# Peptides against a protein of PDB entry 3B8E: the designs that were tried, part 124

Target 1, 230 residues: chain A of PDB entry 3B8E
Amino acid sequence: PFLIFIIANIPLPLGTVTILCIDLGTDMVPAISLAYEQAESDIMKRQPRNPKTDKLVNEQLISMAYGQIGMIQALGGFFTYFVILAENGFLPIHLLGLRVNWDDRWINDVEDSYGQQWTYEQRKIVEFTCHTPFFVTIVVVQWADLVICKTRRNSVFQQGMKNKILIFGLFEETALAAFLSYCPGMGVALRMYPLKPTWWFCAFPYSLLIFVYDEVRKLIIRRRPGGWVE

## One batch from the design tools (peptide; made by RFdiffusion4, then SolubleMPNN)

Design b2_p19_6_s3 (from b2_p19_6, 16 letters changed)
Fold by OpenDDE base, seed 4:
Structure b2_p19_6_s3 (fold): chain B 230 residues (1-230), chain A 19 residues (1-19)
Amino acid sequence: as target 1 above (230 residues)
Amino acid sequence: DVYEEFLKLLLEAQKLIKE
């Protein structure tokens, strides 16, 4: 996603504060939850027959899976970003290369895809309007990520939601998202403007995609033990 | 790790824009 941001030179989809809130607020508790769950799973799992090879393969596969999940999360965020900008008159194709003019305070006649001119202030309002939905999208997609990370091989339906720390993480990130989205003054303090409730649902398809992806992955692992998808 | 790298890159990009 960042590569797309750099390559496409689009307006900044996430504010610094939003990024910090994601890193510190939404990722820490999940990371702790995953650490506890891994510890529990490692205690319950029989020692790997070959600790070095099995651990390396598992680490590589986990890393690849997390990388893929992270890419899907980023795609979800960017999707929300593009939808919001499109609703405000900026089609995705028009956003390509627009960043330089977008961020220039002295240019007050940036045209959208329909020929409407936007002042700097208007553009910044639209940009900051994107920050909150992008953040919320990441949180919603992280729900799926947290749920899928609970199990390495078993379906979520088989193991269930027994990890209290995971559940707490889901509530914490959701509460943070709600606080940042709807608390008075966040628009001024954090440049996160209030979110329409409908935008919470914009990420759901991507959460579902992550869930389906992981279930398919786990199904493949179960059917082909020792395969490349592990 | 990919997400963290992405966020770091976004932060760097934001710094460049503010500058």
Scores: peptide ipSAE 0.005, ipTM 0.280, DockQ to the pose 0.022; fails the geometry check
Fold by OpenDDE base, seed 1:
Structure b2_p19_6_s3 (fold): chain B 230 residues (1-230), chain A 19 residues (1-19)
Amino acid sequence: as target 1 above (230 residues)
Amino acid sequence: DVYEEFLKLLLEAQKLIKE
């Protein structure tokens, strides 16, 4: 995801602070929650046919699956980013290569896609306006991610929401997102400007996408045990 | 300042990728 930023040379969609908030606020509690998740019945009962090869294959496939989910999360964040910038006059195509001029404090006449000139301060406000929604998008997408991580093969509907710690994690990350989005001073302190409530919903399609992706993946695994998707 | 340093790091990384 950050590779897109680097390669495309676009304005930074997610600030360092927001990244830290993700790592500390949204990933830590869920990780703890998952540590206390009850073992999936099928995982515990499944004796590996070949402990050496099957473990390696499974680890690789799990890594691929998490990588794919991570990519979907990133896409969700970038979608929100592009929507916000487009709403402010910067179309995605115009953002390509704009980073250098965007970050130059001495350039105060950066034009948007409609010919409007933006001062450095204005650009930074828009950039920081993207940080909060990007973060919130990640949180919303993580709702699905955390839920799907409860199981390897079973549907979320089969496993259910039994882990109270996971529920707490979902609450905590949501509360953190709300705090960062609406608490006074966060724009100055964390460079996260207040978020319109509607932006919370921008991530929902991606959460659904992850959910559907995982359910389909799990369905394939159930139908074809030992397949390449496991 | 941390933000600027991070941006510099990203820009440097970008240069390395382009090379």
Scores: peptide ipSAE 0.000, ipTM 0.292, DockQ to the pose 0.018; fails the geometry check
Fold by OpenDDE base, seed 5:
Structure b2_p19_6_s3 (fold): chain B 230 residues (1-230), chain A 19 residues (1-19)
Amino acid sequence: as target 1 above (230 residues)
Amino acid sequence: DVYEEFLKLLLEAQKLIKE
């Protein structure tokens, strides 16, 4: 997200506090929960692999898969960001290169895509309004990510939702998202302004995309054991 | 504050590179 911010010169889509909340608040419990997940039914049935060569390949493939999921998460966040700004009069094309003028407190006549002038304060309100739903989008996408991380090969439907710690993690991150989104004073303290409840649903297509992607990946692995998708 | 300062530094660096 930060790299895209620099390259595109768009207004900041995600605040530092939000990033910290993701790293410390939403990722820790899920990571612990995965340690207590039940082993896949087929792990013990796999043929002996060369521990030196096959382990390295698997680690690279896993890293690549998580990288892809991370990209989908980022895309979901940016989608929400662009939708909110568009609803406030700033179309995506207009945001390109706008950051310099956007962040200049001495410029109080920045025009949106429809010719409306925005003061610095108004612009910052809109920017901070984007931070919260970006965070919420990440949380909603992480629901799918956490669920799919339970297994490498088996479908989510086959493995089930038996890990109570994982379920607790999902509720914890959701509760944190709700707290940061709606608790009074978050706009002042964390620059996370309240969002409309409808924005929670903006990320659902991306959560579904991750879920479908992983199920397809796992299906391919089941059909072609030892393939490049593993 | 540190992040804002870092961001300002990056922005200044970008201005210098464009220049």
Scores: peptide ipSAE 0.000, ipTM 0.255, DockQ to the pose 0.014; fails the geometry check
Fold by OpenDDE base, seed 3:
Structure b2_p19_6_s3 (fold): chain B 230 residues (1-230), chain A 19 residues (1-19)
Amino acid sequence: as target 1 above (230 residues)
Amino acid sequence: DVYEEFLKLLLEAQKLIKE
């Protein structure tokens, strides 16, 4: 998010404190929970890997898969950001290069895509309105990411939701997201204004996309062992 | 504020990239 902020000169989509909440608060418990996931039912049936040939290929393919999931997650966050700004009169194309004027407190006549002038205070309200739903979008997408990371080959439906620590991790992420979104004072303390409940659903298509992507990937792996999709 | 300091650092980094 910050790289795009710097390169494209758009209004800041996600605050630093919010990023820290994602990295340290939201991701830590789920990451630990994966260490307690039950072994895949078919892991003992797999032939021993040849460490000289199979390791490099598998590591590269796994890295590519996680990279793709990460890109989908980022796209989900930015989609929510652009939707909110568009609903407030700022189309995505209009945001390019706008940051300099956006962050200048002495410019109180920044025009939106429809010619409406926005004061500095009004612009900052809209900016901070984007922080919360961006964060929530990341959390909702992480639900899918955490669930799909349970296995390498087996479908989520085959492996099931037996890990209580993983379930606790999902609950903790959701509870933290709700706390940061609706607790009084978060707008001042974290620059996260209260979120309309409808914005929780903006991330659902991306979560579904991640689920479908991973299930298709796993299906291909099951049907074609040793393929490039692993 | 940590947030403001971080923003300042980003702006400084941006200036260095543009130079």
Scores: peptide ipSAE 0.000, ipTM 0.267, DockQ to the pose 0.017

Design b2_p19_6_s4 (from b2_p19_6, 17 letters changed)
Fold by OpenDDE base, seed 2:
Structure b2_p19_6_s4 (fold): chain B 230 residues (1-230), chain A 19 residues (1-19)
Amino acid sequence: as target 1 above (230 residues)
Amino acid sequence: DVYEEALKLLELARKLIEE
């Protein structure tokens, strides 16, 4: 998100504090939860053909898969960001290069895509309104990510939800998202303004996409063991 | 009062992080 902010010179979609909340609140606990997941039987029973080469290849494949999931997650966040700004009169194309004027306190006549002028304060309200939905989108997409990370080969339907710690992690990150979204003062303290509950559903298509993607991937792995899709 | 002070501290922390 920060790289896109710099390259495209768009208004900041996600604040640094929000990023820290993701790293510490939504990523750390789930990561710990996953550490307690029971190893997939197929992973433990599979003898490496070449321990050095197979480990390296596996690490690369895992990195690529998680990289793809992370990209889909980021796309979901940006989608939510662009939808909110578009609803407030700023179309995506108009946001390109707007950051300099957007962040200038002395410019109070920034025009949206429809010619409406926005004061600095109004712009910042809209910007901070984007932070919370972006965060929530990340959390919703992470639900699918956490579920699919349980196994490498087996479907979620086959493996089941046996890890109580993982389940706790899902509830914890959801509770944190709700707290940060609706607790009074979060807009002032964290620049996370309250959002409408409907924004929770905006991320669901992306969560579903990740889930379907992983299930298809796992299906391919089961049908073609030792393939590049692992 | 305690709540307001806590919010001020959080705001200060935010400002420091964003710098």
Scores: peptide ipSAE 0.013, ipTM 0.417, DockQ to the pose 0.032
Fold by OpenDDE base, seed 3:
Order: structure tokens, then C-alpha cells, then sequence
Structure b2_p19_6_s4 (fold): chain B 230 residues (1-230), chain A 19 residues (1-19)
């Protein structure tokens, strides 16, 4: 998000403190919970790893986790960001290069896509209104990310949801998201204004997309071991 | 209330940073 903020010169989609809340608050417990996941049913049927040739994490797995899934996650967040700004009169094309004028406190006549002028205070309200939905979008997408990380090959339906610590992690990150979104004072402390309940659903298509994508990937791996997808 | 005082302090800190 911060890289796109700099490169495209758009209004800041996600604040630094909010990013820290994602990295330290919402991601740690779920990540730790994966250490307690039950072994896949077919793990003992696989050929033993050769410690001289096989890496614990291969480049293909890294590319999938950080490249493909991470890109879908980022797209989900930016989708929510652009929808909110568009609903407030700022179309995506108009946001390009707008940051300099957007962040200038002395410019109080920044025009939106429809010619409406916005004061500095009004612009900052809209900007901070984007932070909470963006954050919640990341959390909702992380539900799918965490669930798909349970297994390498087996479907979630085959592996099941037996890890109570993982389930706790899902509830913890959701509870934290709700706390940060609705607790009084978060607008002052974290620049996260209250979230309309409808915005929780904005990320669902992307969460579903990640889930379906991974299930299809795993299905291909099961049917064609050693393919380019693995 | 401690919570209200904490919010006031945060608001004050924010104002000082923005000046």
C-alpha cells in the first residue's frame, strides 16, 4: 500500500499504525497457530525429503504465497479503497498524482471527478474513512489465507477444522478488527474512523477467490503430482 | 474517568504534533 502511495501519488490508503496492527496484531496469532496444525493424512506416504537437495521452502511455494496470494490480497484492499473514494466523488483515474495537492493543508479547493471542491479537512476525513475498511478487508482476506495454509495438497474439506488454536486465531484477529473499527477513540488514536457494517462484506469476493484458487491448485497437485503448479 | 483522560491526552498530543 505504501509503495503504491509513493509511485502513483495517490492519497494514503493505509496508515503506518494500521499496517503495524496487521503485522503484529492480526497476523501473529494465526501464524503461530499453524505450528499446531495436524499433519496431512498423506504425509507419511510421501517420499522422505533429501536434506542435501530439497529445501524446506522452495521458490515455487514462496512465489505462490507472496506473489499470487499476496497480490490478490493487495488487490482486495485497493478495491475497497477505490470503491470508497469513488463513492465520495473521486474516481480512480482522478486520484493519480493527486497526493501533493491532497496533503497540502493550504489548498482547500481540490476538485473531485465531478467538480466538487473539497477542503483539507474534508479530504482527510475521507482518507481516514478508507483506513478502517482497508484494514478489515485485509483481515477478511486473511481468513482465507490462514485456512488454505493448513495443508499443501489436501483440500480443507479433507483436512478439516480440527486445530482449535487456529480457530482461536481466526476469532482473535476478527475480534481485534472489530475492536479497532468500533471502539471509541480509534479515530483519534489510530486515524481509523468507524466502519459501516456493509464494508465487512466488500472483501468477501476476494476471500472466496483465494479459497477457490487454492482449492483448484491443490486439486491439480493431487491429480498431477510434480506439475508446474506444485 | 481514566479512559476519557487518556483520550484527551491523545488529542493534545495530536495537536502538538500537527503544529
Amino acid sequence: as target 1 above (230 residues)
Amino acid sequence: DVYEEALKLLELARKLIEE
Scores: peptide ipSAE 0.016, ipTM 0.415, DockQ to the pose 0.024
Fold by OpenDDE base, seed 5:
Structure b2_p19_6_s4 (fold): chain B 230 residues (1-230), chain A 19 residues (1-19)
Amino acid sequence: as target 1 above (230 residues)
Amino acid sequence: DVYEEALKLLELARKLIEE
């Protein structure tokens, strides 16, 4: 997200505080929950590999898969960001290169895509209005990510949702998202303005995309053991 | 009242940091 911010020179889509909340608030419990996850049936029953010739885990492929999931998460966040700004009069194409004028407090007549002039304060309100939904989008997409991480090869439907700690983690991050989004004073304290409840659903297509992507990946792995998708 | 005062203080602190 930060790289896109620099390259595209758009208004800041995600604040530092929200990034910290993601890193510290939403990722800890899930990481712990995975330690208590039941072993995948095929992993424990698989014949031992030769440690000299075979790698138990293809680190490169796993890294790529997680990288791809991360990209989908980011895309979901940016989608929400662009939709909100478009709803407020700033079309995506108009945002390109706008950051310099956007962040200049001395410019109070920045025009949107429809010729409406925006003061610095108004622009910042809109910007901060984007931060919360971006965060929430990441949380919603992360639901799918956590669920798919339960297994390496098996479908989530086959493995089941038996890890109570993981379920608790999902509720925790959701509760945190709700707290940051709707608790009075968050706009003042953290610059996270409340969002419309409808924005929670904006991320669902991307969450579904991750889920489908992983299920397809796992299906391919089951059909082609030792393939490049593993 | 305490909550409102706390928010005012936070706002003030924010303004000071942003300066």
Scores: peptide ipSAE 0.008, ipTM 0.359, DockQ to the pose 0.025
Fold by OpenDDE base, seed 1:
Structure b2_p19_6_s4 (fold): chain B 230 residues (1-230), chain A 19 residues (1-19)
Amino acid sequence: as target 1 above (230 residues)
Amino acid sequence: DVYEEALKLLELARKLIEE
């Protein structure tokens, strides 16, 4: 998100505080939960063919898979971001290069895609309105991510939701998202303005996409052990 | 009052993070 912010010079889609909330609130507990997850039956039983070469290749492939999932998560967040800004009059194409004027407090006549002028305060409100949905989008997408991370090769349906810590993690991140979205004062305190409940569903297609992606990946791994997707 | 204080603390924390 930050790279796109810099490269495209768009208004900040996700605030630093929101990023910290993701890292500390939504990633940490799930990471702990995964540490206590029961080992996949095939992970511990499979002897490495060549411990030196296969480990390195496998680590690279896993890193790529995580990178791909992270990219899909980011895309989901950006989708939500662009939708919100578009609903407020700022079409994606208009946002390109707008950051400089957007962040300038002395410019109070920034025009949207429809010629409406926006004051600095109004723009910042809209920007901060995007932070919460972006965060929520990440949380919703992480639901799928956390579930799929339980297994490397097996379908999520083969390895049920047995880890109570994982369930707790899902609950915790959802509760945090709800708290940040609806608790009064969060807009001022954390620049996370209240979210319409409908925005929770904006991320669902991306959660499904990640789920499908991972299931397909795992299916390929099962059919072609030692493949490049492993 | 406790709620307001909590919000102030959160705001302070935000400011510190943004520095």
Scores: peptide ipSAE 0.013, ipTM 0.414, DockQ to the pose 0.036

Design b2_p19_7_s1 (from b2_p19_7, 16 letters changed)
Fold by OpenDDE base, seed 1:
Structure b2_p19_7_s1 (fold): chain B 230 residues (1-230), chain A 19 residues (1-19)
Amino acid sequence: as target 1 above (230 residues)
Amino acid sequence: VEERALELLKKALELIEKA
C-alpha cells in the first residue's frame, strides 16, 4: 500500500496505525494459531525427493504464492479505498498526483472530480474514513488466507477447521476489526472512523478469489506432484 | 472508561510506531 501511495501520489489509503493493527492484531494471533495446526499428513509423510534442489525451489514457490496472495489482498484493500473515495466524489484518476495538495493544510479548495471544493479537514476525514474499510478488507481477506495456509496440498474441505486456536484467531481479528470500526473515539484516537456495515462485504469477492486461487493451486499440486506450482 | 482505554491503545500504538 505504501509503495503505491508514493508512486501514484495518492492520498494515504492505509495509515500507520491500521498497519500496526494488522501486524499485531490480525497477523500475530493467526500466525500463532497456525503453529498449533496439525501437520498436513502429506507434508509429514513425504520425504524430500532432492533435499538440496527441491527445498530451494519449494521455498521460492511458496514465497511467490504468498507474494501473489499478498498482492490480491492489497488489491482488495485498494478496491475498497477507491470505491469509498469515488463515493465521496474522488474518482481514481483524479487521485493520481493529488497527494501534495491533499496533504497541504493551507489548500482548502481541493476540487473533487465533480468540482466540489474540499477543505483540509474534510479531506482528512475522508482519508481516515478509508483507513477503517481498508483494514476491515484486509481482515476479511485474511480469513481466507489463514484458512488456506493450514494446508499446502490438501483442500480446506479435507483438512477441516478443527483447530480451536485458529477459530479463536478468526474471532479475535474480527472482533478487533469490529471494535476499531465501531467503538466510539476510534476516529480520534486511531484515525479509524466508523464503518458502514456494508463495507465489510466489499472484501468478500477478494477473499473468495484468494480461496479459489489457493484451492486451484492445491488441486494442481495434487494432480501434478513436483510441478512448478508446488 | 472507554476513553481511557482508547488513550491507552493510542499510546501503545505510538510506542510501537517509535520502536
Scores: peptide ipSAE 0.000, ipTM 0.276, DockQ to the pose 0.041; fails the geometry check
Fold by OpenDDE base, seed 4:
Structure b2_p19_7_s1 (fold): chain B 230 residues (1-230), chain A 19 residues (1-19)
Amino acid sequence: as target 1 above (230 residues)
Amino acid sequence: VEERALELLKKALELIEKA
């Protein structure tokens, strides 16, 4: 998200606080749960690896999986961002390069895609309106990721303990999302304005995209055992 | 945009189910 903000010079799609909440609150527990899940499954499926030489998890496969999932998550967040801005008159094409003028306090006549002029204050309200839905979109997409991780592994019995960590992660991120979205004062304190309930649904297409991606990946793995996708 | 995304996603799912 932040890289696209820098490269495209678009208005900030995700605030620093929301980034911290994602990195520390929502991503950490799922990452830990996945690390435990992979470690346990590699221990169970593979002959005792030499603990000194054989890294339990192929770091490349983990990195690729997390990288790909992270890209889909980012796409989901950006989609929500672009939808909100488009609903407020700023089409995605118009946002390219707009950051400089957007963040300038002295420019009170930034035009939207329809020629409407926006004051600095109005622009910042719209920007901050994007932060909460972007965050919630990431959380909803992470739900799909967690469910995918659960469905990857055929061992029903080991899913039990892993399920508790995953369920806890889901609960934590959902509780955090609800707190940040609906707690009074978050708009002032965290620049996260209240989320319209409709924005929770904006992420569902991307959650489904993650499911589709994982099913396609699984199909490729099944058809080409030992391929780069394993 | 959301409706279009949902439509595209439905089409993608239909293609996967047919595949």
Scores: peptide ipSAE 0.000, ipTM 0.201, DockQ to the pose 0.021
Fold by OpenDDE base, seed 3:
Structure b2_p19_7_s1 (fold): chain B 230 residues (1-230), chain A 19 residues (1-19)
Amino acid sequence: as target 1 above (230 residues)
Amino acid sequence: VEERALELLKKALELIEKA
């Protein structure tokens, strides 16, 4: 989010404090919960890795975790951001390069895509209105990410949801997201204005996409061991 | 069939990325 903010010179899609809440609040408990996941049913049937040649983290794992899933997660957030700004009169093309004028307190006549003028205060309300939905979108996508990370090869349906700590992590993450979205004072403290409940559903297609994508990937791995997808 | 499904999902993802 911040890199695109700088490169494209768009209004800030996600605040720094909100990013810290993701990194330290919503991600830690779910990540720790994976350490308590039950071993895959076939793990003892696999040959041990060669510790000299086989890295614990390979290029495929990095590509999957950061290149693919991380990109989908970011895109889900940006989709929500662009939808909100478009609903407020700012089309995505118009946002390019707008940051300089957007952040200038002395410019009170910034035009939207329809020629409507926006004061500095009005622009900041819209900006901060984007932060909460962007954050919630990330959390909703993280549900799918956490669930798919339970296994490397087995389907989630084969593995099941037996890890109580993982389930707790999902609830904790969701509760924190709800707290940050609806608790009074969060607009001032975190620059996160209250979220319309409908925006929680904006991320669901992305979560479903991640889930289906990973299940298909795992299915391919099971049927064709040693393939390019593994 | 599964490879084709994965390719379709990747294409769908790319479309979402471009949207």
Scores: peptide ipSAE 0.000, ipTM 0.174, DockQ to the pose 0.022
Fold by OpenDDE base, seed 2:
Structure b2_p19_7_s1 (fold): chain B 230 residues (1-230), chain A 19 residues (1-19)
Amino acid sequence: as target 1 above (230 residues)
Amino acid sequence: VEERALELLKKALELIEKA
């Protein structure tokens, strides 16, 4: 998100505070919860043919898969950001290069895509309105990520939801997202303005995409053990 | 009480941002 902000010179899609809330609040508890997941039965039974090469290849493949998931998460966040700005009159193309004027307190006549002029205060309200739903989008996408990370090869439907700590982590993450989104004063304290409940659903297509992606990946691994997808 | 809690949270976050 921050790299795109710099490269495209768009208004800040996700504030530093929201990034910290993700890293400390929404990523940490789920990561800890995954440490308590039961080992997949087939992982424990398969000795690597060559512990050095097979481990290295596997780490690369896992890193690639998680990198792809991370890209899908970022795309989900940016999608939500662009939708909100478009609903407020700022089309994605118009946002390119707008940051300099957007952040200037002395410019109170920044035009949107429809020629409406926006004051600095109005622009900042819209910007801070984007922070919360971007954060919530990441949380919703992380639900799918956490669920799929339980197993390497087995479908979620085969392994089930046996880890009570992981389930607790999902609820805690959701509760934290709701708290940060709707608690009075969060707009002032964290620059996270409250969002409409409908924005929670904006991320669902991306969560589904991650889920389908991983199920397809796991299906391929089951059909072709030792393939490049493993 | 809520305002104080929010202020403390803000200060904590500012400290984290500076670190």
Scores: peptide ipSAE 0.000, ipTM 0.277, DockQ to the pose 0.037

